# Ledger of designs, part 77: peptides against a protein of PDB entry 6J54

Target 1, 223 residues: chain A of PDB entry 6J54
Amino acid sequence: NENLFASFIAPTMMGLPIVTLIIMFPSLLFPTPKRLINNRTISIQQWLIQLTSKQMMAIHNQKGQTWSLMLMSLIMFIGSTNILGLLPHSFTPTTQLSMNLGMAIPLWSATVFTGFRYKTKTSLAHFLPQGTPALLIPMLVIIETISLFIQPVALAVRLTANITAGHLLIHLIGGATLALLNINTMTAFITFTILILLTILEFAVALIQAYVFTLLVSLYLHD
Target 2, 42 residues: chain B of PDB entry 6J54
Amino acid sequence: QFQFTGIKKYFNSYTLTGRMNCVLATYGGIALLVLYFKLRSK

## One batch from the design tools (peptide; aimed at target 1 L28 F30 T32)

Design b2_p29_5_s3 (made by RFdiffusion4, then SolubleMPNN; from b2_p29_5, 22 letters changed)
Fold by OpenDDE base, seed 1:
Structure b2_p29_5_s3 (fold): chain B 223 residues (1-223), chain C 42 residues (1-42), chain A 29 residues (1-29)
Amino acid sequence: as target 1 above (223 residues)
Amino acid sequence: as target 2 above (42 residues)
Amino acid sequence: EELSLLLEYLAKLMADIAAAVELLLLLLA
């Protein structure tokens, strides 16, 4: 018997952490091209990567586009892990807040530090919105400073909460559907329909969260 | 287009330089306040 | 049992948050 939270426990085998293998597994799904004209699957992957890359880096100048590899690898990693996490009885590493914080904090700090390094004047000016009345300037500077430090936490929590909530809902509705099959078939059918819709939604959420996470990191870099 | 004179030239919320200076002044003020209380506590 | 696991999950989450805050404080220091 599995409990509701069993899916969120870090899996181990013979005392060895297999989480590392799970994290590395998505990289196997994106092989390097070997031909000029590759298989349809690889071609679609490359097309998607190029499309998302163009969209993501459109807001950056040439110097900012240096981050393209990092951002694209990030979105591919998070997206693939989230999608794989929707498989039955699978473990999603992105449901672990520690992992998301481990990604969010360094990336956020890197963007902030690079901003202060190369665009110090603009970065400092971002702490004060334009057109602020003189009397409110100190307060807004403090608030904006606090807002800055909340950003990495917000990134991690948003991703973790959305993915975790989705998994929980799927399990709960799935369990309810199974329980209702023996009680009321009609109600079970309705619940099952909801489950299907929810699973489709979670697929979308999995991709959107990966995109939003990467996009926000990109936006912080742009600022 | 903004014509600022005097202290408003350096400390304003409209120009980039002005905003930067305001931020620095705010942090400086906080630092001085912290320093004041630290020295007072001694 | 489910409640205990939930509590454990929340505890771990809280620990992660605490660690993040600590790291942030270290960065601010």
Scores: peptide ipSAE 0.042, ipTM 0.678, DockQ to the pose 0.032
OpenDDE base, seeds 2, 3, 4, 5: peptide ipSAE 0.023, 0.024, 0.024, 0.031; ipTM 0.658, 0.651, 0.664, 0.658

Design b2_p29_5_s4 (made by RFdiffusion4, then SolubleMPNN; from b2_p29_5, 23 letters changed)
Fold by OpenDDE base, seed 1:
Structure b2_p29_5_s4 (fold): chain B 223 residues (1-223), chain C 42 residues (1-42), chain A 29 residues (1-29)
Amino acid sequence: as target 1 above (223 residues)
Amino acid sequence: as target 2 above (42 residues)
Amino acid sequence: EELSLLLEYLAKQLAEIASLFEQLLLLLA
C-alpha cells in the first residue's frame, strides 16, 4: 500500500501549493447573513454557532468573552476542515502536525501571555496546586512548568493523531473490505458494516476534536 | 480562612500569595543554582 | 511495509515541525 499515506501529502497544482485554497474553502461554507430571516441552512448554522458560543463562553467573564470571535472561528474552521477531510480522496489540512502546531502554539502562547499580563498572581499560583506538602513544592512547580509547555504539543498531537488515525482506519478497513469482496462475501459485509460505523464515528470525532481543541484553548484562557 | 504566621505566611501552598511566592522562590533557587554552576565552571 | 510508511510519515511530520521551529528561532533571533 504505497498510496496509503499519499493522501496526507500536501497537494499541489501546476507546481503551486493549493493548501491555502483548501484552508480558505471552509470559509465559503459559512456565508454572512444578509437578511433578517435567512434560509434554513444559514439559520441552522447561526443557531449552532450561537449554541456553541454560549456554551464555550459561559466559563468566561466579560474580558474572556472578547475571545469569542476567535474561538468560534477556530472551532468552525477546524470542524469544517475535519468534516470536509472525510470526503473521498480529500486532503485534510488538520492531519498535518505543522498546521495544528501553527494554530496551537500561537493561541496557547496568547492565552498564557494574557494570563500573565492581567492575572499575574493567579497565573503564577497556577504552577503550584493548592494544599501541596512543603517538601514537594519545588518538584511540583517544576513538573507543572513542564506541563505548561506540553500543552500546545498535546493540543496539536491530539488533533493530528485522532484525525490521521481515523483516516488511516477508514482506508485500511475500506481496502480490506474490497479485498474480501472477492474472497468471502459474508466477511466483507461485516467489514463493510464496521467501515460504515467507523465513518460515522469519524464524523463525530471530527466535530469533537474541533470542540476539544477550542475548549482546551478556552480553558487555558480561563485558568 | 487560613491563619499563618512566620515564614508560612509568605510561603504556603494554600493562599494565592503563598503559592505565588513558592513558585518565585523555586525559580529563584533554580536560577541561583544555575548561576552557581556557571561561576564554578569559570 | 505499512509500519515503515507510517514511520516515514511521522518522520516527515517531525521534520516539518523542526523546520517550523527553526524558522521561529530565526525569526526570534
Scores: peptide ipSAE 0.051, ipTM 0.670, DockQ to the pose 0.049
OpenDDE base, seeds 2, 3, 4, 5: peptide ipSAE 0.034, 0.018, 0.024, 0.049; ipTM 0.658, 0.654, 0.666, 0.654

Design b2_p29_6 (made by RFdiffusion4)
Pose (drawn by RFdiffusion4):
Structure b2_p29_6 (pose): chain A 223 residues (1-223), chain B 41 residues (1-41), chain P 29 residues (1-29)
Amino acid sequence: as target 1 above (223 residues)
Amino acid sequence: FQFTGIKKYFNSYTLTGRMNCVLATYGGIALLVLYFKLRSK
Amino acid sequence: MDLLYDIFLFFAIYLAVIAFIYYIIYHFF
């Protein structure tokens, strides 16, 4: 009975303040120069695009490359609006489940209607995988079509659920420091756990590769 | 002028990318079950 | 660089319209 942890019961609030100012704000963090040589703070933003525009370009290699100039604007928005919210009292719009159901469905159904306007047969004849055996036709085409309509729900719910799971361990491991007016040796170990956990919460940039890239495989497989 | 800088990009891919009607239908029906549960409290 | 920033700004306005409609519906309830 040496080190007794404590806890504080308080409501964890994902309130909804004025949002249309908070959305527009990580646009003005990125300027655009009309000059040849630039000023050494856009120049490491302009180099960070020319890396990851050479990885969502190399797989496709078609006339579906026209679509890829918009997929690097989808990686900077939820690459910024997941990184801004690590600050003390900031608010992330990709916490709420509302706009992620408007980021998955206008993009996911923009992929199944891409080959249906050009191929019209063999886009969902991709449901035919191989040289057809006879004992498993109805066990297949009720499986590979129930794992198609999961995909918009499987694209948007994987983003909201773990972004807001990073904010609760920021509060609850952080709120147990404030309510630790018991023995003071264990206060520094909970603080040291925080400043490790904030380094893991820069995997909010690593969860944007897993949104643009399974949108490219969900685009390169259909087209 | 927030148009003609990206007007060549719109009619290229908004043929399939501007299908927010399925989002509007899935969003408008999602408005209907929450006003109904508060009506029955 | 300018065309990419115009696409990024138009996409941020499009999401801001969806989030403003949800803000009105939340304060209506």

Design b2_p29_6_s1 (made by RFdiffusion4, then SolubleMPNN; from b2_p29_6, 23 letters changed)
Fold by OpenDDE base, seed 1:
Structure b2_p29_6_s1 (fold): chain B 223 residues (1-223), chain C 42 residues (1-42), chain A 29 residues (1-29)
Amino acid sequence: as target 1 above (223 residues)
Amino acid sequence: as target 2 above (42 residues)
Amino acid sequence: MEELSLILESLLKELARLAELQQLLLLLL
């Protein structure tokens, strides 16, 4: 099954990893506005950015809104990389667990560290849920501390698993449709319909995962 | 507001300060246990 | 029929993997 996972191998050109260029490419799709009245595409982008910013910053107070730029850049980056990754024969950097861990761990650590620095009492109290019996307090604190350390891993694995699974499913059903075209055209049409529905779903998943990733980072900042 | 008296005032699962103290006490207890076993192994 | 069985087996394996990942995700959440 090397053919299925070959698309997830980091591409190299002339021995140099192109991953850096692929990661930087989405930034070129979001040019800075130069005019008071922008083009339709830029206006739509700005509208989407404003909508997402309003939704994400609704959870945060004024201190948390300082993270708005970083969170918005993150959602735009992950969203654009995921959407671009759905292009045929494209490499999706977010399918790499190392990349997602590389994003999740620093952001998570920054939020946790910020919480401990500015809201030490609340952050320490977060390790113990309200209303716990006295006998369960030590065990629950330990479980909550372990849960805290699992958060960045869960964040990275969620993104990688959903995107990778979607890509693999598209490839598998795509391969099945091609194989069934030579066997039974009716079943091939059904599988092709499923493939189209799946591709539409993956576009939604790509955006949702970007949103969930940034939302959870923002939620960890709020907690 | 729950009115806690005695030790429950400082170590409760309902107040923010009480929860913080419980967490610190648990970490302190674990640290003391680790220290005890470390000193016992020598 | 053999090719279809192989495709079905591959799909079932992938679905099983997805289910495992979902269970892992539910465990992590």
Scores: peptide ipSAE 0.024, ipTM 0.652, DockQ to the pose 0.016
OpenDDE base, seeds 2, 3, 4, 5: peptide ipSAE 0.023, 0.021, 0.023, 0.023; ipTM 0.644, 0.636, 0.657, 0.641

Design b2_p29_6_s2 (made by RFdiffusion4, then SolubleMPNN; from b2_p29_6, 22 letters changed)
Fold by OpenDDE base, seed 4:
Structure b2_p29_6_s2 (fold): chain B 223 residues (1-223), chain C 42 residues (1-42), chain A 29 residues (1-29)
Amino acid sequence: as target 1 above (223 residues)
Amino acid sequence: as target 2 above (42 residues)
Amino acid sequence: MELLSLILKSLLEELAKLAALVEELLKLL
């Protein structure tokens, strides 16, 4: 059904892709504080950023904490884009696998290269788990190498799949609700209630996926 | 602490250095195998 | 309600798996 996936098509205005504008839009929601005591909205945002930063950076040493700005910008970007995408007739850039790969691959590469540069011995040793029988060493090293290259793909696909699945489900149940309005109002009310509950769930999922994405990147950096 | 003697001192799955050497040996072996088959196919 | 419960259960299970994986990774580090 072409109509179900129409919401995932990159929007165009006057023949020009407006994806760039949509990607930049969340940055307008997070203005730089100019005062020591700012308005309530910015204060809550800064508190949330500080809270998440504290939790994510707690496992990192001083060298790892240099990535705090990048990781915080990433979680705020993904979180805001996911939340904005739940608005009716809104396009979510994070439903595009290309975008998520575009974020995951450079971040993963940076963490891997950082690991090899500063902790070469530990990074190389990571390809072989401790206690491996001698006969299985070559096979396990190969498997672990493949696993390493799957990490950025898994990171991108996880985010894309969860957000896309949620959007599809909202569209399907929404369409069913509209169809049932003309058939049986009582059943339409039940499906509408489910739609509302699902929308609330998707808000939670949107934030969780942003957090998990950044957490895994952070974990790869720590490793 | 595991005390390894002989070749196990350098190639083991318990010490950091041993694990590193095993990984390097594995990659070296794979590279040599690929090189061998590439030269053989010519 | 049943569909929502199934979806919620599935999502919670996946989240639990991810949490367990992260916990295991943190224990190894």
Scores: peptide ipSAE 0.016, ipTM 0.611, DockQ to the pose 0.019
OpenDDE base, seeds 1, 2, 3, 5: peptide ipSAE 0.000, 0.000, 0.000, 0.000; ipTM 0.541, 0.546, 0.540, 0.529

Design b2_p29_6_s3 (made by RFdiffusion4, then SolubleMPNN; from b2_p29_6, 24 letters changed)
Fold by OpenDDE base, seed 5:
Structure b2_p29_6_s3 (fold): chain B 223 residues (1-223), chain C 42 residues (1-42), chain A 29 residues (1-29)
Amino acid sequence: as target 1 above (223 residues)
Amino acid sequence: as target 2 above (42 residues)
Amino acid sequence: LEELSLILEALLLELAELARAVELALLAL
C-alpha cells in the first residue's frame, strides 16, 4: 500500500520544493497571442477557449461573465496539469488534496459572498425550497446550510479522488502487465490492452474533471 | 398569486420574502439556543 | 431544487455526450 502511494509524494530536489516549478510548467504550454493571425497551435487553443467560455458563460448574465477569465484559467490549469500527470512517473499536483482545497475554498467563498452581495434575498431563500411544509422548515434550513458547507469539500475531494484513482489504476495495471511479461505473454498482452484503454479514458477524465470543477464553481456563482 | 395573512404573510415557504424570513428566523433560533447553552455553562 | 435538478440533468447530458465523443475519437484512432 505504501509503495502505491509513493508516487504521490511531493518531489524535492536538494531540499528545495520543486513542486512550485511543476505547477508553473503548464503555463508555458499556453503562450499569449501576439499577432492578429497566430500560429495554428495558438489558434486552436484560442478556439477551444472561446468555445468552452461560451458554454460556461451561457448560464450567466453580464455580471457573471466577469468571472469568465478566472473560470477559463482554472479549467486550463486543471486540465493541463491532469494531462501532464498521465505521463509515466509524473507527479500530478491535482492529486494533492491540499492543492484542490486551496483552489476550492477561495472560489467557493467568492461565489457565496458574491451571491450574498448582489442577490441577498435569493441567496437566503435558497436555504428553503419552495412549498416546504411549515413543520419541516427549521430542519430543512439546517440541512441546506450543511449542504452549503459540504460543497467545497465535495468539490475538492471529487477532483482529487477521481484523478488519484485513475493514477492508481494505471500504476496497478501497468505493474501487473510488467509482472506478467515473464509469466504469461498472452495474458500480459490482454492486460496491456486494458492499460491502453484505461489510459485513454483517463485523458478524457482529466479534461472532464477540470470542466466539472469549473462548471460547479460557475453554478455556485449562479446559485 | 398567494395571499397570506397574519404570521403567514411574513413566514411562508412560497414567497421569496417569506422564505428569507423563515431562514433568518431559523438562524436566530439556533443562535439563541447556542447563547442559552453558553450562558448556562457559565 | 428544480433549478438544481435541471442543471444536474444538463450536466449529465453533457457528460454523456462528451463520453460518446471520446469513444468515437478512440474508435477513430
Scores: peptide ipSAE 0.155, ipTM 0.695, DockQ to the pose 0.019
OpenDDE base, seeds 1, 2, 3, 4: peptide ipSAE 0.150, 0.092, 0.067, 0.112; ipTM 0.720, 0.690, 0.679, 0.710

Design b2_p29_6_s4 (made by RFdiffusion4, then SolubleMPNN; from b2_p29_6, 23 letters changed)
Fold by OpenDDE base, seed 5:
Structure b2_p29_6_s4 (fold): chain B 223 residues (1-223), chain C 42 residues (1-42), chain A 29 residues (1-29)
Amino acid sequence: as target 1 above (223 residues)
Amino acid sequence: as target 2 above (42 residues)
Amino acid sequence: LEELSLILEYLLKQLAEIAALFELLLLLL
């Protein structure tokens, strides 16, 4: 039972943090295109990036399009790290809440400050929804202010919780399958089937959470 | 189109300017309350 | 109950890492 969360411990070799190398590794999987006609792998990658870019930036005007590079790099980073984390005995840096907060807080701050700088009146007015009765105005302004400060926390916790829960469930069911191999082979086979289905689900969750994280950052920029 | 007169012109929940002023007034009120409690504790 | 305790321990570990980052931030200020 003590080994349940052992896979979530930051790996170190000889006192050196291998975590830095793990974080940088996904960048090697996405080389920059050098030819007009690239190989199939790079072509598929560029196609996916282009589609996701068009989808996320559709809600932004030309001024919002300046954030496209940052948002696309973010989704590629989170998505690639989440997928690589589903490999056996792998460590996913995005399971660490500290890392996700490190991404969420600066991005949230940048979106909020950008809003105040270029759309000051609209940003201030966002703290009060339209049509509010006069007596409820002070309370709603306070609630909306609190809501704003919860945004970076919710962004980080959502990503961490979803990825961590998926990993935890895979480990638990995997461990149960191994334990049942010597007890009941039929039950072990059923549990193993569930494990396979769960791993497929976690691949989807990994991509969805990367998309949701980036989308929410984009929405905060638009608001 | 809402036509507001008097105080409602500056403090309303329907216009952009009115909403902004309401937010600023609320923050100003909170700041004054905090200042009052700080001065009281001295 | 033991599993719940382990989950709690994991969460506390995550909070400790966050606290360490805040401490580092305070040292940089």
Scores: peptide ipSAE 0.172, ipTM 0.707, DockQ to the pose 0.030
OpenDDE base, seeds 1, 2, 3, 4: peptide ipSAE 0.163, 0.138, 0.114, 0.093; ipTM 0.715, 0.704, 0.704, 0.707

Design b2_p29_7 (made by RFdiffusion4; failed a check: too like the target's own chain)
Pose (drawn by RFdiffusion4):
Structure b2_p29_7 (pose): chain A 223 residues (1-223), chain B 41 residues (1-41), chain P 29 residues (1-29)
Amino acid sequence: as target 1 above (223 residues)
Amino acid sequence: FQFTGIKKYFNSYTLTGRMNCVLATYGGIALLVLYFKLRSK
Amino acid sequence: FTIFLLILQIIAMFFALLFLYQQVHTLLE
């Protein structure tokens, strides 16, 4: 009975303040120069695009490359608006589940209608995988179509659920430090756990590769 | 001028990318179940 | 009023994505 942890009961609030200012703000963090040589703070932003524009370009290699100049704007927005919210009292728009159901459905249904305007038969004849055996036609085409309509829900809910799961362990491990007016040796270990956990919460950039890329496989497979 | 800089890009891919009506239908129906539960309290 | 803010948040997201795409297109010229 040496080290008794404590806890504080308080509501964890994901309120909704004025949002249309908070959305526009991580646009003005990135400038654009009209010069040849640039000023050494855009120049490491301009180099960071020329890396990951050479990885969402290399798989497709078609006349579906036209679509890929937009997929690097989708990686900078939720690459920034997940990284800004690690600050003390900031507010992330990708916490709320509303705009992610508007990020998945206008993009996911922009992929099944891409081959339906050009191929019209073999886009969802991709439901036919192989040289057809006879005992498992109806066991297949009720499975591979229930794992198609999962995809918009499987794309948006995997982003909101773990981003806001990173914010609660910031508060609850952080709030147990403030309520630790008991023995002071264990206060530093909870603090040291925080400053490790904030390094893990820079996997908010690593969860944007898992949004743009399963949008490319959900585009490269259809087209 | 927030148009003609990206007007060549629009009619290229908004043929399939501007289908927010399914989002508008899935969003408008999602408005209907919440006003109904508060009506029945 | 909360519903109105949620709808406005989605519109503002599309507008911010288009404004950020114009910057990325000018940056790669």

Design b2_p29_7_s1 (made by RFdiffusion4, then SolubleMPNN; from b2_p29_7, 20 letters changed)
Fold by OpenDDE base, seed 5:
Formats: C-alpha cells, structure tokens, sequence
Structure b2_p29_7_s1 (fold): chain B 223 residues (1-223), chain C 42 residues (1-42), chain A 29 residues (1-29)
C-alpha cells in the first residue's frame, strides 16, 4: 500500500530537498517578453494570459484589478505545475496539502483583510444574508462565520484532492496495464486505452483546478 | 426602500447598517456567553 | 453567497410545494 503513495513522497537527493527546484522550474517556462514581437510560444502565452486576465478581472472594479498580477501568476504557477506533474515519474508539488495550504491561507487572509479594510460595512454585513428572518439571524451569522473559516481549507483540499486522485488513478491503471501484459495482451490493450483517455482527462482537470482555485480567490476578493 | 422605526431601524436584516448591527450583536452575545462560562468555571 | 442562494432556493421550493398542495386539495374535494 505504501508503494501507491511513493510518487507523492517529496524527492530528495543527498539529503537536500529537490522540491524547491521543482517548484521553481515552471517559472522558467514562462520568460518575460523583452521584444515587441516575441517568439510564437511567448506570443501564445501572452495571449492566454490576457484572455484569462480579462475573464477574471471582469468582475472587479479598478481597485480590484490591482490583484491581477497576483492572480495571473497564481493560475500560471498552479496550471504549469499540474501539467508538468502529469509527466511520467514526475513529482507534482500541488499534490502536497502543505503546499496548497501555504498558498490558500495567505491569499484568503489577504482577501478577507482587504475587504475589512476598504469595505468594512459590506464585509460585516456579508455574515448575514439579506432578508433573513429575525429568529434565524444568530444561527445564520454563526454558520456564515464558520463558512468563512472553511474557505481556505476547502480551497486547498479541493486542489489537492483532485490532483492527487488523478495521479493515483493513472498509477493504478498504469500498473494494471503492465501486469496484464503478461496475462492477456488484449485486455492490456483495453486498459492502456483507458489510461490514455484518463491522462487526457487529467490534463483538462489540471487546468480547470488551476482556474477554479484562482477564480475562488478572486470571488472572495469581490465578496 | 424600507422604512423602519424604533429598534428595527438599528437591527434589520434588510439594510446594510442593520445587518452589520445584527452581526455585531451576535458576536457580542457569544462573547458574553464565553465570559459567563469562564467565570462559572472559576 | 451560497447560503443566500440556498435560502432563496428553499423559499422557492416551499412556495412551489404550497401551490402544489393547494391544487391537490382542490382536486380531492
């Protein structure tokens, strides 16, 4: 059973954590543009960043658009790490709950504090939905308060669970395929086909989870 | 547009100020309950 | 936001149920 989670163990070489290098590696794939007309790859990247930026910032006013750099960097980081994690025998840092909590908690706290600082009345009023019957007000305020504190946890766990589950499934089906090669080649071929379809699905999931993570942070900022 | 008089003016679930006051009152009540239990345990 | 939506959905559901029960009672008479 421990072998199933071997791919999720933090890789170390000579007692030094290589995880830091793995985390920094995706940043090298997105160089900063220095020319008016860049390479095709950089142009596509910039185009995608602009599209996602426009979609995410459409909800925010000018004051909220100051977070564009942070949110775009976040989605690029999570997306790139998730995609790279689908490579064979690769370690995905976003499968680690500690990593995702380390991202979720500061971002959540920043959005909450920003709300309290600039929109104090609206932020406090958010703990009570409009039109609530008078008898339910105390209980509803408590529930909404609890909901607020669950937000960073849910944000981190959602990303971790989706990526981890995908990786586990790929490993299990892959292992089953290898085992069936010696038993029945036809069945192994079917299993391999399922594995290919699953990997394609996981590519989509990787991008979606990156987007959802960033979108939820953006929604918390908007309140 | 809601016209409230008396206590309902300050504690209302329909206005922003009313909602804020309700939240503050709830937190105040919880704080008082916590204080009561702490004092009782002594 | 989700809680507000849930409360609205619950309210709408109860309203719909009341209408349906009212019609049912009329059919039973």
Amino acid sequence: as target 1 above (223 residues)
Amino acid sequence: as target 2 above (42 residues)
Amino acid sequence: DLLELLLQAIKATFETLNILFGKLLELLK
Scores: peptide ipSAE 0.038, ipTM 0.671, DockQ to the pose 0.011
OpenDDE base, seeds 1, 2, 3, 4: peptide ipSAE 0.038, 0.029, 0.022, 0.022; ipTM 0.679, 0.680, 0.664, 0.659

Design b2_p29_7_s2 (made by RFdiffusion4, then SolubleMPNN; from b2_p29_7, 20 letters changed)
Fold by OpenDDE base, seed 5:
Structure b2_p29_7_s2 (fold): chain B 223 residues (1-223), chain C 42 residues (1-42), chain A 29 residues (1-29)
Amino acid sequence: as target 1 above (223 residues)
Amino acid sequence: as target 2 above (42 residues)
Amino acid sequence: DLLLLLLEAIRAVFETLNQLFLKLLELLS
């Protein structure tokens, strides 16, 4: 049981946390373009960033588009860290709930505060949906207030749970495959095939969760 | 689109201003209730 | 000093939540 969760322990070397280096490492994979015509890798990266930027900011007006840099940096950071976390014997910082809360709470607070500063009437009115009966207004306002405070928690837990669950499944199926190699080769081959398919799925999940996380932050800003 | 008169003009669940006033009234009522219990406890 | 204390408190809360999350994972496994 301890071996199952050993991959989720924060790595340390000589008493120094390597987590800071791991967090900063994805930034090195996305260098800034230096030429008008860059190599194929940088060109593809810039193209993907432009596509995702256009898609994410299509919902926002000009005032909301000021958050484009922050949202794009967020999706690139989470996406890159999640993909790198699928490497064997790697540590994904996004599996730590502390990190996800550290990202969710400030972003949520910023969106809520921005809403109250620039759209006070709309933000206050958002606590009460339209068309509610008069008798249900007080209770519904309370529920919506509670729902607002649950948003950062749900945002962090969703990312953490999805990435962690994927890692656990990979470890479990991988361990089962290794154990079955000496027992039944045919069954081990089937399990290994499932492991490969699961790994491919986790690559997709890693990108989707990064997108969903950023999208929800963007939606909170829009609302 | 909706025409309201009296109290419903300021407190309704359809207009933006009405919804805002309902929210403020709810929070104000809760705050007064909490204040009442705090003063009563002393 | 007060800011450092606040940061340490926030860190402690996050670490506690992370430990709780890991314990929940252990219970589910």
Scores: peptide ipSAE 0.024, ipTM 0.647, DockQ to the pose 0.030
OpenDDE base, seeds 1, 2, 3, 4: peptide ipSAE 0.017, 0.016, 0.018, 0.013; ipTM 0.580, 0.594, 0.659, 0.602

Design b2_p29_7_s3 (made by RFdiffusion4, then SolubleMPNN; from b2_p29_7, 21 letters changed)
Fold by OpenDDE base, seed 5:
Structure b2_p29_7_s3 (fold): chain B 223 residues (1-223), chain C 42 residues (1-42), chain A 29 residues (1-29)
Amino acid sequence: as target 1 above (223 residues)
Amino acid sequence: as target 2 above (42 residues)
Amino acid sequence: SLLDELIRAIEAAFETLNEIFLKLLELLK
């Protein structure tokens, strides 16, 4: 039980942060195409990138499509890191709240600032929903302002909490399975089956959370 | 679609300009209130 | 130095959180 959160500790070797290497590692899994006709793996990757790009940028006009590269890089980064984090005894950087805040706050600030820069009237009007009674306008504007500032926090915490909760469940069920191997093999087998199903679910969650994170950033840009 | 006259023309919750003006007025009022309390505290 | 201090503070916070969870697990036993 003492090692429950040991997997969430930032790994260091000889005082050197290996976290930087872990963060950069997913980039190696997505090499740039060198030929017109690439191998099957690269072709599938490019196809998936194009598919997700079309889906994510369908909401935006031509001006919003300038953010396509950044949004696609973000979803690929978060998705790949989350998937790699499900490997046994692996460290997932996205489980660290500091990292997620480091991603969420700049992106949120950029989207908000871009909105104010190019769509000032619409951005200011967004603080007041349509059809609000006159007496509720001041209070509602304040609430919407507070809501705006909560957005980066909610974005970071959502990703962190979902990934962390998944990892904790995998570790707990895995530990229980190992403990039950010597007690009741049948129960251990059932627990192991649940662990497998949970792992498959966490793969889906990892991708979904990456998508949701990027989608919300995109929606904030669209206002 | 909506016809507003007087103050409602500039401050309404239906038109884009009206909403913007309401937001600006709210922030302006809050800023003035904060300024008043700061000056009063001195 | 400031970044290192911040990292250390975050690590300390996670350590304290871990201790709290361990205590909670002990209570659940």
Scores: peptide ipSAE 0.097, ipTM 0.620, DockQ to the pose 0.020
OpenDDE base, seeds 1, 2, 3, 4: peptide ipSAE 0.088, 0.017, 0.022, 0.062; ipTM 0.636, 0.606, 0.556, 0.629

